# Designs tried in a protein design run: peptides against a protein of PDB entry 3NZW. Part 75

Target 1, 212 residues: chain A of PDB entry 3NZW
Amino acid sequence: TTTLAFRFQGGIIVAVDSRATAGNWVASQTVKKVIEINPFLLGTMAGGAADCQFWETWLGSQCRLHELREKERISVAAASKILSNLVYQYKGAGLSMGTMICGYTRKEGPTIYYVDSDGTRLKGDIFCVGSGQTFAYGVLDSNYKWDLSVEDALYLGKRSILAAAHRDAYSGGSVNLYHVTEDGWIYHGNHDVGELFWKVKEEEGSFNNVIG
Target 2, 222 residues: chain B of PDB entry 3NZW
Amino acid sequence: QFNPYGDNGGTILGIAGEDFAVLAGDTRNITDYSINSRYEPKVFDCGDNIVMSANGFAADGDALVKRFKNSVKWYHFDHNDKKLSINSAARNIQHLLYGKRFFPYYVHTIIAGLDEDGKGAVYSFDPVGSYEREQCRAGGAAASLIMPFLDNQVNFKNQYEPGTNGKVKKPLKYLSVEEVIKLVRDSFTSATERHIQVGDGLEILIVTKDGVRKEFYELKRD

## One batch from the design tools (peptide; made by RFdiffusion4, then SolubleMPNN)

Design b2_p15_4_s2 (from b2_p15_4, 9 letters changed)
Fold by OpenDDE base, seed 1:
Structure b2_p15_4_s2 (fold): chain B 212 residues (1-212), chain C 222 residues (1-222), chain A 15 residues (1-15)
Amino acid sequence: as target 1 above (212 residues)
Amino acid sequence: as target 2 above (222 residues)
Amino acid sequence: SFEEKSPPSLHEWWL
C-alpha cells in the first residue's frame, strides 16, 4: 500500500493506491483505501485490510453519533483521537493500521492526523503511509510547495502514488485521488496505474528506467 | 503444537452479471490427500436471494453460514420481514468474521446476489472480514489458478482492441448467463486437472430476480 | 501464524 495526504494553500490532497496483497498473492487491484466518513472527513487505510476497514467504518459510526449528540460535525482532532484511543486499547493485540484522518472543520481548517496501531497520533502537513511510503516521499518532498495550484497539487499526489506503485511490489492497481476543501471532499477519479504510467512517462519524459 | 484448523480443500468462484449473479463451488471435500466426500455442497441459498459459500476449513465454513442464516432470520424478526439487502448482508458477515479476529474462521467467503438496483453483486471476504464488491472472485484451493483467468475473461485484463497498438483496452461489458456458466465450467474443469483438492462435482447457484436456480455438472473424479 | 499456514486464498488481506 501507498497512501499520502498533504496540506497546501488549496486545502488537502489525498491519494492512495488500490492493491491488496496476501503474501506474494495480489488479492485485489481495486480496494478502496479511502473511507468517506462524512462530506468533510476522510480516512485512509494501510496495514491489515480488515483492521482498517472494520475500525474506520466503526469510526464513521462514532463520528455520526457525535454529530447527532452534539448537533455539530466532529472535529478532525476528535475523530482521530477516537480512533487513536481505540487502537491504543488494542495495543499488543496485533492490530495493523496506518491511517490518516483528513478533513475540514470551520474551527480547525484543513487538518491531517496520522494514526497508527502503535498508538502514535500526529498532526502534520505531509504524510505518506504504507510499504511504498518512502517512494512516495521521494517524489512528494522533491516537488512539494505550499503554494501549489490545485491542479499541480492533484497531479503531485497522483504522481507520487504512481512512483510508489512503480517501485513497491505491494502497491499498484489504480490511484484514487481526493481534494478536500472548506466545502468538503471532491473525488478526482480512479486512475489505472497501467494507463497512467505510460501517460506520465510520455508527458514528462520520466521513468527512463523503463524502455518502451 | 496443536493446530485447530483443518483444510478441506475445494474451490469456489463468484461472477456478477448485469441482472444476475453466480456462485459456484466444487463438491469435493478432502483432508490431506484423502477424499472425504465427492458430493458435499458448499454453496448455500441463505434466503433473501443471497447465496453464500465459506471455503476452507469446512467446520468453520459451516459455522459461519449457519450464523449468517440465523442473522437473516433475526433480521426478519426485528424488521418486519424486510428483505436483507446484499450490501447489508456483506456488512453483517464482516461483523461475524471480525468478531473472531483473534481466532479467525479459516475460510474465504463469497456471497452473491442482486443489489438494490437489481444488478448482479459479488462480495468477497478475507478470513477476518475485510470485504469488497467485485465483478468476479475465485476462492479456495485453486483460486490462484482461476483468478487470473477470471481477470482476463470477465474483466478483460490485458486485452486490447485489435489494430490499436495496445492503446485501446477491450471495453468492459456484462457477460450473459450462458457465457458466465461456460466460464465457470471451464474454470473448474481446468482447476480439476491441476489441483488435487478440486473435482468430483460442480454446483452452480444462479441468482436472478426470480430466485435462486441450481445447476450441477460432473467433474473429473480421479 | 494463521497467515503463514494458510494458502493465498485464505490469507488475510494486507494494504
Scores: peptide ipSAE 0.432, ipTM 0.790, DockQ to the pose 0.793; fails the geometry check
Fold by OpenDDE base, seed 5:
Structure b2_p15_4_s2 (fold): chain B 212 residues (1-212), chain C 222 residues (1-222), chain A 15 residues (1-15)
Amino acid sequence: as target 1 above (212 residues)
Amino acid sequence: as target 2 above (222 residues)
Amino acid sequence: SFEEKSPPSLHEWWL
C-alpha cells in the first residue's frame, strides 16, 4: 500500500493506491483505501485490510453519533483521538493499522492526523503511509510547496502514488484521488496505473528505466 | 504443535451479471490426500435471495453459514420481516468474521445476490472480515488457477480492440447467464485437471429476481 | 493466527 495526504494553500490532497495482497498473491487491484466518513472527513487505510475497514467504519459510526448528540460535526482532532484511543486499548493484540484522518471543520480548517496501531497520533502537513511510503516521499518532498495550485497539487499527489506503485511490489492497481476543501471532499477519479504510467512517461519524459 | 485448523480443500467461484448472480462450488471434501466425500455441498441458499459459501476449513465454514442464517432469521424478527439487502448481509458477515479476529474462521467467504437496484452482486471476504464488492471472485484451493482466467474473461483484462495498437481496451459488458455458466464450468473442469482438492461435482446456484435455482454438473472423480 | 504454509487464498488481505 501507498497512501498520502498533504496540506497546501488550496486545502488537502489525498491519494491512495488500490492493491491488496496476501503474501505474493495479488488479492485485489480495486480496493477502496479511502473511507468517506462524512462529506468533510476522510480516513485512509494501510496495514491489515480488515482492521482498517472494521475500525474506520466503526469510527464513522462514532462520528455520526457525535453529530446527532452534539448537533455539530465532530472535529478532526476528536475523530482521530477516538480512533487513537481505541487502537491503544488493543495495543499488543496484533492490530495492524496505518491511517490518516483528513478533514475540514470551521474551527480547525483543513487538518490531517496520522494514527497507527502502535498508538502514535500526529498532526501534520504531509504524511505518506504504507510499504511504498518512502517512494512517495521521494517525489512529494522534491516537489511540494505550500503555494501549489489545486491542479498542480492534484497532479503531485497522483504522481507520487504512481512512483510508489512503480517501485513497490505491494502497491499498484489504480490511484484514487481526493481534494478536501471547506466545502467538503471532492473525488477526482480512479486512475489506472497501467494507463497512467505510460501517459506520464510520455508527457514528462520520465521513467526512463522502462523501455517504451 | 497444536493446530486447530484443518483444510478441506475445494474451490468456490462467484460471478455477477446484470440482473443475476452466480455462486458455484465443487462438492469434493478432502483431508490431506484422502477424499472424505464426493458430494458435500458448500454453497447454500440463506434466504432473502442471498447465497453463501465459506471455503477452507469446513467446520469453520459450516459454523459461519449457520450463524449467518440465524442472523437472517433474527433480522426478520427484529425488523418486521424486512428483506435483508445484500450490502447489509455483507456488513453483518464482516462482524461475524471480525468477532473472531484473534481466532479467525479459517475460510474464504463469498456471497452472491442482487443489490437494491436489482443488479447482480458478489461480495468476497478474507478470513477476518475485510470485504469488497466485485464482478467476480474465485476462492479456495484452486483460486490462483481460476482468478486470472476470470480477470481475462469477465473483466476483459489484457484485451484490446483490434487495430488500435493496444491503446483501446475491450469495453466492459455484462455476460449472459449462459455465458457465465459456461465460464464457471470451464473454470472448474480446468481446475480439476490441475488440483487434487477439486473435483467430483459442481453445484451452481443462480440468483435472479425470481429466486434461487440450482444446477449440478459432474466433474472428474480421480 | 494464520499458518504461514497456507495457500494465499486463506491469508488475510494486506494493504
Scores: peptide ipSAE 0.441, ipTM 0.793, DockQ to the pose 0.779; fails the geometry check
Fold by OpenDDE base, seed 4:
Structure b2_p15_4_s2 (fold): chain B 212 residues (1-212), chain C 222 residues (1-222), chain A 15 residues (1-15)
Amino acid sequence: as target 1 above (212 residues)
Amino acid sequence: as target 2 above (222 residues)
Amino acid sequence: SFEEKSPPSLHEWWL
């Protein structure tokens, strides 16, 4: 898996691959590694598929209950804390989760929290999470600026996942791309890596380690 | 060291059509290299136009299917005989599986039916309850032999329009029930040739708006 | 272990 999220002047970009594996077996190329918790809040998945899918779905329910009880959307801080508290109760039990909770509230603005099954909860501006994270960071860190245009930011997110998909055997399939603004998240499509790779190679003159 | 799990072999396969879905399984049951039964059905009609199979350790599979059938029963009691939708069934099965997260059911689960729009639906589960809706999925012993074939023949992977130099993919389209049955039969006959845990018989459950029907075909009895 | 005993189709999915 490779997931990433970063804050910039235009909000948050979230980009993820879609491969699931079982050892050397490619279990799926079409896994949805982003859960749409509500129109303003996203969760990303890395680690055990069932752990992430089950508990982030549970998180969605808790966030909805918050809205019903408090008559207000849950904050990104509170949502991430609920998940963090939950996984902490299971600390040492063998859960495997590397998640990012990304969203926008009027109170917080665009916000990203990293939450993992070790009990770590971090607020930050840039995270790459998964087996391909270092490959994504290589591209993302080299090109990141706060003042990126929305178009450039979307491309950078997509391009960083593509780099990871190219080098990490456990990442691939497609890139799912999101832009989070004050008006909520916007889905920017599913980009098949098989097609995207050749397009990017041609347009950039990159990936010259591959002949074709 | 005590191993609580067995492996009863077999293979299952689901394919969704436009207005139908199929779930198929061989009828061979084995332990190690011994055939226990040449006809032990592993695909079940669970009611509400949902068919289910949990392939791997048969004891776990049977337990899971029984629990799900019971869940359907209680759903009717609690909701005035409301039909359980396939997506709700999938969520329920996730909870059944994940409820044993630390001592999993040793199975690959597939369900098939129609979604709320009347479209064919196939859901597949890992042993601990992650699930995905797909157009097709193979599970069990010969899944690694069949799944790539389904990628090519159902999802048209690596197929291109002739004369386009690989620039235009073969368009996705739904397959007819007859085409799907042919693919299922070819999948299982091929798998039987290359895997000792697959064979004897093939049972196919076909789900349409009119209900569930069953077809049976002989496989090699090697 | 569970994963060591199972074929790929019976392995837990990892992201």
Scores: peptide ipSAE 0.435, ipTM 0.798, DockQ to the pose 0.812; fails the geometry check
Fold by OpenDDE base, seed 3:
Structure b2_p15_4_s2 (fold): chain B 212 residues (1-212), chain C 222 residues (1-222), chain A 15 residues (1-15)
Amino acid sequence: as target 1 above (212 residues)
Amino acid sequence: as target 2 above (222 residues)
Amino acid sequence: SFEEKSPPSLHEWWL
């Protein structure tokens, strides 16, 4: 898996691959590693598929309950804290989760929290999470600027996942791309890695390690 | 050291069509190299046009299916005999599986039916309850033999339009029930040839708006 | 750590 999220002047970009594996077996190429918790809040998934899917779905329910009780959308801080508290209660039980809770609230603005099954909860501007995270960071860090245009930011997110998909055997399939703003998240499509790779290679003159 | 799990072999396969879905399984039950039964069905009609199979350790599979059937029953009690939708069934099964997250059901679970729009639906689960809706899925002993075939023949992976020099992918289209049945039969006959845990019989459950029908075919009994 | 892919349980899906 490779997931990433970063803040920039235009909000948040979230990009993820779609491969699931079981050892050397490619279990799926079409897994949704982003949960749409609400129109303003996303969760990303890395680690055990069931752990992430189950608990982030549960998180969605908790976020909805918050809205019903408090008559206000849950903050990104609170949502991430709920998940963090939950996984911390299971610390040592064998959960495997690396998640990013990304969203927008009026009080917080665009916000990203990293939450993992070790109980770590971090607020930050840039996170790459998964087995391919270092590959994604290589591209993302080298090109990231706060002042990126939305178009450039979307491309950078997509391009970073593509790099990871290329180098990480456990990442691939497609890139699912999101842009989060004050108006909520916008889905920017599913980009097949096979097609995207050749397109990017041609347009950029990159990936010269591959001849064809 | 005590191992609570067994492996009873077998293989299952789900394929979704436009207005139907198929879930098939062989009828061989095995332990190690010993055939326990040549006819032990493992694909079940669970009501509400939902068919289910949980392949792997048969005791766990049977337990899971029984629990799901019970869930369907209680859903009817609690919701005025409302039909359980396939997506809700999938969510329910996730909870059944994940409820045993730390002592999992040792099974690959597939359900098939129709979604709320009447389109064929197949959901597959890992042992601890991650799930995905797919057009096709193979599970069990010969899944690794069948799944690539399904990728090619159902999802048209690595197929291109003739004369396009590999630049135009074969367009996705739904298969007819007859085409799907042919693919299922070919899959299982092929798997039987190459895997000792697959054989004896093939039971296919076909879900349409009119209900569930069953087809049975003999496989090699070697 | 996500730099090293933990071996999955048999048949368990990993992201």
Scores: peptide ipSAE 0.442, ipTM 0.803, DockQ to the pose 0.364; fails the geometry check

Design b2_p15_4_s3 (from b2_p15_4, 8 letters changed)
Fold by OpenDDE base, seed 1:
Structure b2_p15_4_s3 (fold): chain B 212 residues (1-212), chain C 222 residues (1-222), chain A 15 residues (1-15)
Amino acid sequence: as target 1 above (212 residues)
Amino acid sequence: as target 2 above (222 residues)
Amino acid sequence: SFEEKSPPSLHRWYF
């Protein structure tokens, strides 16, 4: 898996691959690794598929309960804290989760929290999470700047996942791309890696390690 | 050291069509190299037009299916005989599986039915409850032999339109029930040839708006 | 650990 999220002048970009594996077996190429918790809040999934899917769905329920009780959408800080507290209770039990909680509230603005099953909770501007994270960082860090246009930011997110899909055997399938603004998240499509790779290679003149 | 798990082999396969879904399984039950039964069905009609199989350790599979059937029953009691939707069934099964997260059911679970729009639906689960809706899924002993075939024949992976120099993919389209049944039969006959834990019989449950139909075909018994 | 208590051939998915 490779997931990433970063803040920029235009909000948040979230990009993820769609491969699931079981050892050397490619279990699926079409997994949805972003949960749409509410129109303003996303969760990403890396690690154990069931752990992530189950608990982030549970998180969604908790976020909805918060909204019902408090008559206000939950903050990104609070949502991420709920998940962090939960996984901390399971510390040592063997949960495997690397998650990003990405969203917008009026009081916080665009916000990203990293939460993992080790109990780490970090607020930040840039995170790549998963087995291919270092490959994604290589591209993302090299091209990131706060002042990216929305178009360039979307492309950078997509391109970073593509790089990881290329180098990480555990990442691939497609890129699911999101843009989060004060108006909520916008889904920017599913981009098959097979098609995307050749398109990018042709347009950029990149991936010259591949002849074809 | 005590091992609480067995492995009874077998293989299951689900394919969703436009207005139908199929869930098939062989009827061989095996332990190690010994055939326990040549006809032990592992695909079940669970009511509400939902068919289910949990393939792997048969004791766990049977337990899970029974729990789900019971869940369907209680759903009717609690919700005025409301039909359980396939997506809700999938969520319920996730909870059943994840409830044993630290002592998992040793099974690969597949359910099939129709979604609320009447479209064919197949959901597959890992042993601890991650799930995905897909057009097709193979599970069990010969899944690794069948799944690539399904990728090619159901999802048309690596197929391109002639004369396009590999630039235009073969378009996705739904398969007819006849085409799906043929693919299922070809899958299992092929798997039987190459896997000792697959064989004897093939039972196919076909879900349509009219209900669940069963078909049976002989497989090699060697 | 999960792996220690589970059969080695368990088809657990990872993202």
Scores: peptide ipSAE 0.448, ipTM 0.812, DockQ to the pose 0.483; fails the geometry check
Fold by OpenDDE base, seed 3:
Structure b2_p15_4_s3 (fold): chain B 212 residues (1-212), chain C 222 residues (1-222), chain A 15 residues (1-15)
Amino acid sequence: as target 1 above (212 residues)
Amino acid sequence: as target 2 above (222 residues)
Amino acid sequence: SFEEKSPPSLHRWYF
């Protein structure tokens, strides 16, 4: 798996691959590793598939309960803390989760929290999470600027996942791409890695380790 | 040390059509190299036009199916006999599986039915409750033999339009029930040839708006 | 533990 999220002048970009594995077996190429908690809040999934799906769905329920009780959308900080507290209660039990909670509130603005099953909770501007994270960081860090246009930021997110899909055997399938703004998240499509790779290679003159 | 798990072999597969879905399984039950039964059905009609199979350790599979059937019963009690939708069934099964997250059911679970729009639906689960809706899925002993075949023949992977020099993919298209049954039969006959844990009989449950139909075919008994 | 109770061949999915 490779997931990433980063803040920039235009909000948040979230990009993830879609491969699931069981050892050397490619279990699926089409899994959704982003949960849409509400129109302004996303969760990403890396690690144990069931752990991520179950608890992030549970998180969604908790976020909805908050909204009903408080008549206000939950903050990204609070949502991430709920998840962090939950996984911390299971510390030592063997949960496997690497998650990012990404969203927008008027109070916080665009916000990203990293939460993992070790109990780590971090606020930050840039995170890559999963077995391919270092490959994604290589591309993302090399090209990231706060002042990226929305178009360039979307491309950078997509391109970083593509790099990871290329190098990490446990990442691949497609890129699911999101842009989060003050108006909520916008889904920017599913991009098959097989088609995207050749397109990018041709347009950039990149991936020269592969014969065209 | 006591090992609570067994492996009873077998293979299952689901395929969704436009207005139908199928869930099929062989009827062989084994332990190690010994055939326990040549006819032990593992695909079940659970009511509300939902068919289910949990393949792997048969004791766990049977327990899970019984729990789900009971869940359907209570859903009717609690919701004025409302039909359980396939997506809600999938969520329920996730909770059943994840409820044993730290002592899992040793099974690969597949359900099939129709979604709320009347479209064929197949959901597959790992042992601890991750799930995905797919057009097709193979599970069990010969899943690694069958799944690539389904990728090619149901989802048309690696197929291109003739004369396009590989530039145009074969378009996705729903298969007829007859075509699906042919694929299922070919899948299991081929799997039986190459895997000792698959054989004896093939039971196919076909879900349509009219209900669940069953078909049975003989497989090799070697 | 999960690992102790789970068989080695458990077909658990990972993202």
Scores: peptide ipSAE 0.454, ipTM 0.826, DockQ to the pose 0.470; fails the geometry check
Fold by OpenDDE base, seed 4:
Structure b2_p15_4_s3 (fold): chain B 212 residues (1-212), chain C 222 residues (1-222), chain A 15 residues (1-15)
Amino acid sequence: as target 1 above (212 residues)
Amino acid sequence: as target 2 above (222 residues)
Amino acid sequence: SFEEKSPPSLHRWYF
């Protein structure tokens, strides 16, 4: 898995691959690793598929309950804290989760929290999470600027996942791409890695380690 | 060292059509290299036009299916005989599986039915409850033999339009029930040839708006 | 733990 999220002048970009594995077996190439908690809040999934899917769905329920009780959307800080508190209660039990909670509230603005099953909760501007994270960071860190245009930011997110998909055997399938603004998240499509790779190679003149 | 798990082999396969879905399984039950039964059905009609199989350790599979059937019953009691939708069934099964997260059911679970729009639906589960809706899924002993075939024949992976020099993919389309049955039969006959834990019989449950019907075919009895 | 109870051949999905 490779997931990433970063803040920039235009909000948040979230990009994830879609491969699931069971050992050396490619279990699926079409997994949805982003949960749409509400129109302004996303969760990403890396690690154990069931752990992520179960608890982030549970998180969605908790966020909805918050909205019903408080008559206001939950903050990104509070949502991430709920998840963090939950996984911390299971510390040592063997949960495997690397998650990012990304969203916008009027109070916080665009916000990203990293939450993992070790009990770590971090607020930050840039995170790559998963087995391919270092490959994604290589591209993302090399090209990241706060002042990126929305178009460039979307491309950078997509391109970083593509790099990880190329080098990490546990990442691939497609890139799911999101842009989060004050008006909510916008889904920017599913991009098959096979097609995307050749397109990018041709347009950039990159990936010259592959002949074709 | 005590091992609480067994492995009873077998293989299951789900394929969703436009307005139908199929869930098929062989009827062989084994332990190690011994055939326990040549006819032990593992695909079940659970009511509400939902068919289910949990393949792997049969004791766990049977327990899970019984729990789900009971869940359907209680859903009716609690919601004035409302039909359980396939997506809600999938969520329920996730909870059943994840409820044993730290002592999992040793099974590959597939359910099939129709979604709320009347379209064929197949959901597959890992042992601890992650799930995905797909057009097709193979599970069990010969899943690794069948799934690539389904990728090619159901999802048309690596197929291109002739004369396009590989630039145009074969378009996705739904398969007819007859085509699906042919694929299922070919899958299991082929798997039986190459896997000792697959064989004896093939039972196919077909879900349509009119209900569930069953078909049976003989497989090699080696 | 999960690993202690799970069979060696259990392959859950990972993202």
Scores: peptide ipSAE 0.454, ipTM 0.818, DockQ to the pose 0.440; fails the geometry check
Fold by OpenDDE base, seed 5:
Structure b2_p15_4_s3 (fold): chain B 212 residues (1-212), chain C 222 residues (1-222), chain A 15 residues (1-15)
Amino acid sequence: as target 1 above (212 residues)
Amino acid sequence: as target 2 above (222 residues)
Amino acid sequence: SFEEKSPPSLHRWYF
């Protein structure tokens, strides 16, 4: 898996691959690794598929309960803290989760928290999470600027996942791309890696390690 | 070291059509190299037009199916005989599986039915409850032999329109029930040839708006 | 733990 999220002048970009594996077996190429908790809040999934799906779905329920009880949307900080507290209670039990909670509230603005099954909770502007994270960081860090246009930021997110899909055997399938703004998240499509790779290679003159 | 799990082999396969879904399984039950039964069905009608199979360790599979059937029963009691939707069933099964996260059911679970729009639906689960809706899924002993075939014949992977220099993929299209049954039969006959844990019989449950129909075909008995 | 009780052949999905 490779997931990433970063803040920029235009909000948040979230990009993820769609491959699931079971050992050397490619279990699926079409999994959804972003949970849409509410129109303003996303969760990303890396690690154990069931652990991520189960607990992030549970998190969604907790966020909805918060909204019902408090009559306002939960903060990104609070949502991420709920998840962090939960996984910390299971520390040592063998959960495998690397998650990003990304969203917008009026109080916080666009916000990203990293939460993993080790109990780590970090607020930050840029995270790549998963087996292909270092490959994604290589591209993302090399091209990231706060002042990116929305178009360039979307491309950079997509391109970073593509790089990871190319180098990480456990990443691939497609890129699911999101843009989070004050008006909520916007889904920017599913981009098949097989098609995207050749397109990017041709347009950039990149990936010259592969002969077409 | 004590191993609480067995492996009873077998293979299951689900394919969703436009207005139907199919869930099939062989009827061989085996332990190690010994055939326990040549006819032990592992695909079940669970009510509400939902068919289910949990393939792997049969004791775990049976337990899981029983629990789900009971869940359907109680759902009716608690919700005025409301029909359990296939997506809700999938969520329920996730909870059943994940409830044993630290001592999992040793099974690959597949359910099939119709979604709320009347479209064919197949959901597959890993042993601890991750799940995905798909057009097709093979599970069990010969899954690795069948799944690539389904990729090619159901989802038309690696197929392109002639004369396009590989630039235009073969368009996705729903298969008829007859075409799906042919693919299922070909899958299992082929798997039987290459895997000792697959054979004897093939039972296919077909889900339509009219209910669940069963078909049975002989497989090699060697 | 999961690993202690699970059979070696059990392959769960990973993202």
Scores: peptide ipSAE 0.458, ipTM 0.820, DockQ to the pose 0.441; fails the geometry check

